# Ledger of designs, part 204: peptides against a protein of PDB entry 5A53

Target 1, 230 residues: chain A of PDB entry 5A53
Amino acid sequence: LVENVKQALFIPGQSCNKNLHDIMVDLSALKKPDMKRFNRKNDIHPFEDMSPLEFFSEKNDCSLMVLMTSSKKRKNNMTFIRTFGYKIYDMIELMVADNFKLLSDFKKLTFTVGLKPMFTFQGAAFDTHPVYKQIKSLFLDFFRGESTDLQDVAGLQHVISMTIQGDFQDGEPLPNVLFRVYKLKSYKSDQGGKRLPRIELVEIGPRLDFKIGRIHTPSPDMVTEAHKKP

## One batch from the design tools (peptide; made by RFdiffusion4, then SolubleMPNN)

Design b2_p26_4_s1 (from b2_p26_4, 12 letters changed)
Fold by OpenDDE base, seed 1:
Structure b2_p26_4_s1 (fold): chain B 230 residues (1-230), chain A 26 residues (1-26)
Amino acid sequence: as target 1 above (230 residues)
Amino acid sequence: LDDLIPKSKGDVPPEPVAEPEGLIVE
């Protein structure tokens, strides 16, 4: 099945700063070639009016969008948006903590464009808690598309790791999600005449700690329609 | 090169998206 790979549109908001721009560049590089990026700022407030994003989804044929905004209350905010039929399906605010690292903070490695990442999720809440389930679904949808063929193992170049930062109880603030990207390095280990393939994970960036913000969940009707379309 | 289509109401002009042949992770 030729998966119709979902296209992503990266949008600098009016309050987009240099740090967010740099983060946008580095994160969007992982989505190449299936990525579009605006250079100009757009004044969009998705939790007040969604219509500008629906317009961009339709006009750019992008079912994934990332809006880059920053304020005193929501510093380094990446709003991830998914659309279905060019209508807003869901949204989540993920605020990048100040301890972020860019690709330039890591050792230079060559990376082949268009290879699908393997994902790892650390934390039981990714399977049980509604918000973390949405995050898991979003990132899988954003970077993998729908099908994982066995060819994805042969082309395994990098791993995206997402970790919930610590335990939490009901009613507590949701822990951050730690986003990490690793390249697989295969070494031939000569241990006792048996060449065992040694695989090492080398962090390549970006390194992002996401604080969870506002969420828009899909309507039950949109959930039903989105699951009917293969 | 995919051209980005702006909002009709004065938003961002069409922007060419250059696809690099490879990702250089510096």
Scores: peptide ipSAE 0.010, ipTM 0.502, DockQ to the pose 0.032
Fold by OpenDDE base, seed 3:
Structure b2_p26_4_s1 (fold): chain B 230 residues (1-230), chain A 26 residues (1-26)
Amino acid sequence: as target 1 above (230 residues)
Amino acid sequence: LDDLIPKSKGDVPPEPVAEPEGLIVE
């Protein structure tokens, strides 16, 4: 089953600011061509009423959404939403720390649109802790390109790295997730007359440190349905 | 503005000319 690439919709909330707009533009560039973006602000409060997001999911045929909001309590907040059958499956607030870097802060590198990134996850909690498992699942789902059998390795152009910032114990605040994007640079090095292929990772941005906010977990019934239906 | 520049300009879908269908707050 070639799972169709999930489409993403980026939504500026009423409190969307210039920084969030710039972050939205840069992050959405990694999702091209499978991305739509609203230009106008929408007054949406997804943890109070989910119905506007379900409406947008259906009308835009987008199973992924990102709502951009900012407040004193939740500065630079990206709410990631997934839908199943145009109903809310899960949500997570990821607040971008002020130390973010845009694509403009890095050297311009060309890439091919539509190629699937390789993911790396650093931190055992990505496999064990429910919140970090959701984050892992979300980002894998968000950037899951067309599964082309042969093109995945030969077409590998970029790596998304996600790192849990430090260790934590039960009951402690959840550490930030460090989001980094790298391009694979292949070059032939002449070492002793043999051209060995060298691969370097070059950071291309954006650079985002995510503070974890509120979470909506899927109902057990939706989990069962989402695992049965591709 | 160090945009991720695709190799082919043709591979970049044009920016939406119109706002997608949704609840637009003016």
Scores: peptide ipSAE 0.021, ipTM 0.493, DockQ to the pose 0.061; fails the geometry check
Fold by OpenDDE base, seed 5:
Structure b2_p26_4_s1 (fold): chain B 230 residues (1-230), chain A 26 residues (1-26)
Amino acid sequence: as target 1 above (230 residues)
Amino acid sequence: LDDLIPKSKGDVPPEPVAEPEGLIVE
């Protein structure tokens, strides 16, 4: 079963600012061609009423959504939403720290649109802690392009790295997640007549440090239904 | 791959390289 590539809808909220718009543009570029963006601001409060998001999911045939909002308490907030059957499956607030970098802050490297990125996750909590498991699942789902069995190693252009910023104990604030995007560059190193291809990772952006906010977890029934692959 | 990922030594902001020409998204 080739699972159809999940479409993403980027929604500027009423409080969307220039920085969030720029971040939205750059992050959505990594999701092309499987991305839609709204040009108009929408007054959506997903933790108060989810109905507008379910409506947009159905109307736009998008099972992934990102709501861009900003407030004094939740600055540069990207709410990531997943739907199943156009119903809200899960939500997570990821607030972008002020140290963000845009694609324009990096050397422009041409990349082929539509190539599936490789993911790397740094931090044991991505496999043990419920919140970081959700983040891992979300980003894998979000950037999971067509499962071409041919992850032709020759086709690997992009690496997305997600790192938990430091250790934490139970009851402590959850560390930020560092989002980094790299392009794989092959260099012909002429060392001693054997051209060993040296592979280097070059950061291409965007660079985002995510502070974790509010979370909505799926009901046990929805988990069971979503895992029922036809 | 973990060895290839530059361990973020301190956020050395990449030197602002000159305005690269627009990402032509074909």
Scores: peptide ipSAE 0.024, ipTM 0.402, DockQ to the pose 0.018; fails the geometry check
Fold by OpenDDE base, seed 2:
Structure b2_p26_4_s1 (fold): chain B 230 residues (1-230), chain A 26 residues (1-26)
Amino acid sequence: as target 1 above (230 residues)
Amino acid sequence: LDDLIPKSKGDVPPEPVAEPEGLIVE
């Protein structure tokens, strides 16, 4: 089944700043060509009223949205939203730590637009803990390109690494998720007459440490309906 | 590939490792 690639809409909130804008530009570059960006700030508070996001989802035909806001309580906040039938499915606040790096902080490497990244997830909680399961699902869904049967391996250019920053116990604050992007470089190693293909990972950015904020989980009914539609 | 990704706070790409014979794209 060739699933249509989910389109992403990046929305600057009223409190969007230059840093968030730059982060938005760099993160959205990984979603090209399946990305739209608003240039105007929109006063959206998704945990108070979701209706503006549902409206934007429908009007822009985007099932993925990212709202860029910043406050003292939620600095550099990227609210990731998924919709199903243009209704809010889930939301998660991911606050970018101040140690972020932009694409400009790395060596410019040629990037082919539209290639699917490979994902790697480091941390058992990505498979066991509800919040980290949602993050895993979200990022896989967000950067999932066209399901082309044959070309996925030959087109592998990027690795997105997501790492849970340390262990945690029940009742403790959830560790940050370290988001890293690497380009694969294949080298023919001439070691010992066998040209073993050597892969190098080169970080290309952006580098983002996500602090987890508020979460909205789908209703059981929406989960059931979302799983029925391919 | 998991062995190629720095698990530590040191975001330095690891030294190049020889490709394992199959990138299992999960």
Scores: peptide ipSAE 0.010, ipTM 0.374, DockQ to the pose 0.014

Design b2_p26_4_s2 (from b2_p26_4, 12 letters changed)
Fold by OpenDDE base, seed 5:
Structure b2_p26_4_s2 (fold): chain B 230 residues (1-230), chain A 26 residues (1-26)
Amino acid sequence: as target 1 above (230 residues)
Amino acid sequence: LDDLIPKSKGDVKPAPVPEPEGVIVE
């Protein structure tokens, strides 16, 4: 079963600013060609009314959405939304910290569009804690692309790293998730006549530290339907 | 891959950024 690549829609909210726009452009570049962007601001409040997002999901045939909003309480907020059957499956607010870096802040490296990134997750909570499990699931779903069995090692160009920033206990604020993007570079090291290919990771951006905000979890019924493989 | 990812805060020291030629994201 070739799972169809999920299409993403990036939506500027009414409070979208220049920084969020730039972040949106750079993050959406990693989702090409499976990405659409709105140019107009839309007044959407997904935790108050989800109906506009369901409408956009259906109208644009996008099962992934990212709403860009900013306020004093929720600065540089990226609300990630997934739909199933054009109905809201889950939502999570990820607020970008002010220390972000854009693609322009890194050395320009040519990359082939449409190659799937490899993911790495650092932190036990990605496998145990419900919120971090949702984040892991979301990002894998967002960037997974067409399941080609042959991740031809020859085709691996990008690594996306997600790291939980520090330890936490129950009842404590959830640590940030550090989002990093690397390109694999092969160097021919001439050490002693045997050219061992040395692989190095070079950061290419964007660099985003995500603070976790509000979450909407799917109903048990939607979980059951979404896991029904056709 | 875990050995290739720098352990320190996930921040690989950005290689010196040459002057940003405009990324035309066509």
Scores: peptide ipSAE 0.020, ipTM 0.392, DockQ to the pose 0.019; fails the geometry check
Fold by OpenDDE base, seed 4:
Structure b2_p26_4_s2 (fold): chain B 230 residues (1-230), chain A 26 residues (1-26)
Amino acid sequence: as target 1 above (230 residues)
Amino acid sequence: LDDLIPKSKGDVKPAPVPEPEGVIVE
């Protein structure tokens, strides 16, 4: 079953700034060709009214959306939205910390558009804690392209690493999620006649540290419908 | 592991709708 690649829509909110725009451009480049971007700012408040996002999901045929907003309370906020049947499934606010790096901050490496990244997740909470489970699910869903059974290792060019920044206890603020993107480079080592292929991971950006904000979880009914295999 | 990945129902590829002018929902 070839799963249809989910399309992403990137939406500048009314409070979108230059930094968020640059982050949006760089992050959306990883989703090419399965990405649309709006150029105009839209006054959307998804936790107050979800109807504009449902409208955009339907009109653009996008089941993934990212709203770019910034306020004093929620600086550099990327609201990730998933829809099912053009209805809001879930939402999560991920605020980008000020230490972010853009693609321009790294050595420009050519990459083939449309290749699927490999994911790595560091932190037990990605498998145990509801919020981190949602984040893991979201990013896998966001960047998983066409399900080719042939994860041809030869086609693996990119690794996305997601790390929970430290341990936490119940009632403590949730640690940030560290988002990193690497390119695999193969070097022929000429050491001693044995051409051992050396594989190196080279960070290519963007580098984003996500602070977790507000979350909307799906209704039990929507979960059931979304898990129904056709 | 039931990946909470909602299976997209068959998204009908609509014809490339020209970028709807971002309807400024006022």
Scores: peptide ipSAE 0.028, ipTM 0.467, DockQ to the pose 0.269
Fold by OpenDDE base, seed 2:
Structure b2_p26_4_s2 (fold): chain B 230 residues (1-230), chain A 26 residues (1-26)
Amino acid sequence: as target 1 above (230 residues)
Amino acid sequence: LDDLIPKSKGDVKPAPVPEPEGVIVE
């Protein structure tokens, strides 16, 4: 089965800065080889006009896009976009908090390109709250693609952990989503002459705390059409 | 499709991303 892996396009917006560029490079490394990046800044305002993103989706054959912008109101903003038939399906703004860590902030580790991460989600709202459901769906779609082969377990190299930062009530601001990446290390532990396989999780980065911003939800018609096409 | 062409000069196609066999996480 040819895995129809969704391709991602990373787009620097007009207000993209060095920090966002570095975050983009590090996050996109986890999506290799199924990733493209623009080098030039593009003046795109997706919540005002979506047409440029639909154009880029079609011309680059990318159903996933990430727009990198920064303003006083929306600092270090990663707008995640999904398209269906090269039309906007959904969008979400995820603003990276200033406490972010890059891959260079962690111990140097190598990993094989193209291995799919395992995901862990911490927080009941990932299964109940519409916004966190969208985030869960987005990240699963972004990194796993449409088909999971059983071979994905045999090739388990890294874990992406997503945690909702605390409890919240209705009408309160939505807590941040803590994004963490771990590499699995297999050790042969010699305990008492029996080599037990020990697995350790080592954080490899990037470390991102996402503040939730604006959201565009798909129309009911587009949801129905997207579920009909495998 | 011509109506979807952004008015601003942007990238239409990205430069080829080198496909390394592995990613070094520094």
Scores: peptide ipSAE 0.009, ipTM 0.469, DockQ to the pose 0.031
Fold by OpenDDE base, seed 1:
Structure b2_p26_4_s2 (fold): chain B 230 residues (1-230), chain A 26 residues (1-26)
Amino acid sequence: as target 1 above (230 residues)
Amino acid sequence: LDDLIPKSKGDVKPAPVPEPEGVIVE
């Protein structure tokens, strides 16, 4: 089964800055080779007018988009967009906290391009709360594509960890999502003549703490159409 | 690649998709 890997388009908004550009470069490296990046700024306001994003989705054949914007109210904002049939399916604003780390902040490690990451989700709300369910769905869709068989374990190079930062109650502000990327290192441990494979996780970056912003949820009709497997 | 360039209303040319080379995560 040739997995139809979803293509991602990274778009600098008009307010994109150097920090966001660097974050974009580092995050997009995990999506190679299935990534396109714009070099010029585009004046896009997706919660005001979605039509430019639909146009870019169609013209670039990308069902995933990330818009990089920054303002006083929404600093280091990554708007993640999914399209279906080149129409907006859903959107979510994820604002990167100032404590972010780039790949250059970690030990240089080589990795093979095109290997799918394994995901881990920490926090019950990823399975129960609508917003966190959308985030989980988005990131799985963004990096895994369609679910491949058990052979993915043999090619396991990266683990992406997403953690909800703390507990929350109904009506409280939604906690941040902590995004972490690890490389698996296998060591032969000689413990007592049994070679137990020791696997260590080494953080490779980027390190991003996402504050949740505005959300656009899909229409019931689009959900139905998107779940229709051809 | 040229067809991916909306020539019209200020649309940016996508960068070519890098070939699957080993990425050095620095």
Scores: peptide ipSAE 0.008, ipTM 0.447, DockQ to the pose 0.030

Design b2_p26_4_s3 (from b2_p26_4, 10 letters changed)
Fold by OpenDDE base, seed 1:
Structure b2_p26_4_s3 (fold): chain B 230 residues (1-230), chain A 26 residues (1-26)
Amino acid sequence: as target 1 above (230 residues)
Amino acid sequence: LDDLIPKSKPDVPPEPVPEPEGLIVE
């Protein structure tokens, strides 16, 4: 089943700043060619009124959206939205910490557009905790791309690593999620007469530490309907 | 470009979003 590649729409909010714009450009490059960006700021408050996002989902045929906003309370906030049938399925606020790095902060590397990234998730909570399960589901869905049956490991260019920053107990603040992007480099190492392919991971950016904000979870009915459509 | 329908009137003309410097598409 060639699942139709989900299109992403990046939306500058009214409070979008230069840093968020730069982050938007760099993160959206990983979603090419299946990405649209608004150049204009839009006044959207998704946790107050979701109707503007549903309108954009329908009019742009995008089931993925990222709203870029910044305030004193929610600095460098990326609200990730998924829709089903152009209705809001789920939302999560991920605030980018000030220690972010752009692609320009890394060594210039060539990459092929459209290659599916491999994901790695570090932290047991990605499989057990509801919020981290939603984050895992979101990022897998966001970057899934075309299901090429050829997981040709030889064609694997990118690894996206998501790490929960430390352990936590019930009732404690949720640790940040560390987002890292690596390019796979294959070297022929002549170690000991056996040409073992040496694979190195080279960080290429962006580097984002996500602080978790507000979430909207899907209704049980929408979960059921979303799982019926492959 | 016709696919991007903004809900709000822009305060500023749409400027081209620069492509990220540092990644070359092979």
Scores: peptide ipSAE 0.007, ipTM 0.386, DockQ to the pose 0.026
Fold by OpenDDE base, seed 4:
Structure b2_p26_4_s3 (fold): chain B 230 residues (1-230), chain A 26 residues (1-26)
Amino acid sequence: as target 1 above (230 residues)
Amino acid sequence: LDDLIPKSKPDVPPEPVPEPEGLIVE
């Protein structure tokens, strides 16, 4: 069973600004061709009423959504939503810090659309802490292309790196998640007559530091249903 | 092969991606 690639819908909220629009354009470019984007603002408050998002999931056949909002309390907020059977599975608010970089801030490197990224996760909490486990699951799910059995190393062109910004103890604020995108650049090194392939990672953007906000976790029943392999 | 980097200069309005079916809050 070739699992169909999950489609993403990007939604500008009523409070969407130019910075969020630019971030939305750049992040959505990494999800091409499996991405739809609204151009009009929609007044959606997902933690108050989830019904508009369920409607959009069904009408657009998208199991992934990103809502772009900004307020004094939640500046540059990207709400990531997953649906199962067009019902809300989980949600997480990820607020982009002001130090963000766009694709235009990096050297223009050619990149083929539709190739699957490699992921790297830095921080033990990605495997142990519930919130960071959800973030790991979300981003793996979001950028997983076609499960070709051919993990063809020949198709690897980019790496998405996610890092927890420092250590934390119980009861402390959760550290930011550093999102970075790199392109693999192969060089033929002429060292001493043996052409050893040298691979370098070149940052291509966007660069996003995510502050963690509100979270909606799935019901135990939805977890059981979503993990039932057909 | 569509490059990830929009070919459009920052000053060129992004090519209008056809807006999918959704709620238009006027």
Scores: peptide ipSAE 0.032, ipTM 0.491, DockQ to the pose 0.048
Fold by OpenDDE base, seed 2:
Structure b2_p26_4_s3 (fold): chain B 230 residues (1-230), chain A 26 residues (1-26)
Amino acid sequence: as target 1 above (230 residues)
Amino acid sequence: LDDLIPKSKPDVPPEPVPEPEGLIVE
C-alpha cells in the first residue's frame, strides 16, 4: 500500500515574527515538495477554536499543519497539528528556544528534494512517555514521504536526530527535544586497498531546541479510526 | 548510525573538519 504522502500547511499566525518566518522557511524546505505555506497572517487560536484549522485542512488538502505564533508566554511557538478526515486528530505546541540556527548558519550543502530523512530518537521516553511518543509519531508522520519499499540506502541523504535533553522524573517539567539535521557524507577511504565507505554526519540545519507546550490528544474514537488501515 | 550521531551536547558546533579533498562520489 503506497500511503499517500501527507501534505503540510505552514500557517503564520497573527503574532508570527521574522524568526518564526525564517524557521518556517527552513523547516518547510525539508518537507518539499509536500508543503504549502501561507503568506498572510491568520488569527488562529487552535486551543480556543479548532474550526479554522479544520477548514484549512480541508480546503488545502493538508493533513499536517504548523501554526507559527509568538507571545510572552509562548515565544517562537510552532503548533503542530494533524488531522484525520479533515478533523483535528492531535496538536502539540513546540516552542523554539532562542539558540536556534538557520540553514544559513551552516555550510550550504545541496540535498535532493523529496528524499526521506532517516530519523533517530535519543531518549527512552520516546517509547514510554505519552507526550514524547506523540512527538515521535508526529515527526515520523510529518517527514514520512512516499513508502518506496526500497529504502535504497543509496537514497539516504540526511538524518533527523531528535534527542530528549536529559532525564526527568514524574511531575517535573518535560525536557526540551533537540532537533538536529545531518547530511550523510560517504568518503572512499583510500587506506590500504579496502575501500571501506566511511560515512560521516555533517550538520546542515536547522538547529531547533523545542520546549513542549500545550497538547491536544485524539479522542479514543479517532485513534480507532486512524489506525483502521483502509 | 547511532554511533555516528554525536552523543555530546550538540551546542558545540563540530569543529569544521577540513573536508578532505575527497572525491565527491556522484
Scores: peptide ipSAE 0.017, ipTM 0.390, DockQ to the pose 0.014
Fold by OpenDDE base, seed 5:
Structure b2_p26_4_s3 (fold): chain B 230 residues (1-230), chain A 26 residues (1-26)
Amino acid sequence: as target 1 above (230 residues)
Amino acid sequence: LDDLIPKSKPDVPPEPVPEPEGLIVE
């Protein structure tokens, strides 16, 4: 089953600002061509009423959504939403810290649109802790692109690194997730006859530190339905 | 791959990438 590439819809909320717009533009560039954006602000409160997002999911045929909102309590908030059958599957608030960097803050590197990024996850909690497991699942799902069996190492252009910022204990605030994007550069080192292709990673942006906010988890029934391969 | 991730900030100021045209769905 070639899973159809999941389409993403980026939605500016009523409180969307220039910084969030710029972040939205840069993050959505990594999802091209499988991305739609609204230009108009929409008054959506997904933790109060999910119905508008289900409507947008169906109307736009998008199983991924990102709502851009900002408040004093939830500054630079990106609510990531997944739907299954146009019903809300899960949601997570990821607030971008003020130290963010845009693509314009990194050297312009030409990249091929539509190439699947490789992911790296740093931190044991990505495999053990429910919240970080959801984040891992979300980002893998969001940027999976075309299921080309040939992750041809020759076609590897981008690496997305996600790192949990430090250790934590039960009952402590969850550490931020550091989002970094790198381009692979192959250098032909002509040093001394052994052409070992040196691969270097060059950061290309955006650089985002995500503070974890509110979470909606799927019902056990929806989990079972979403894992039913047709 | 972890060893390939540069720990150092790139010194080169990034050139602005043109706004990628997204499909505006009304």
Scores: peptide ipSAE 0.041, ipTM 0.412, DockQ to the pose 0.033; fails the geometry check

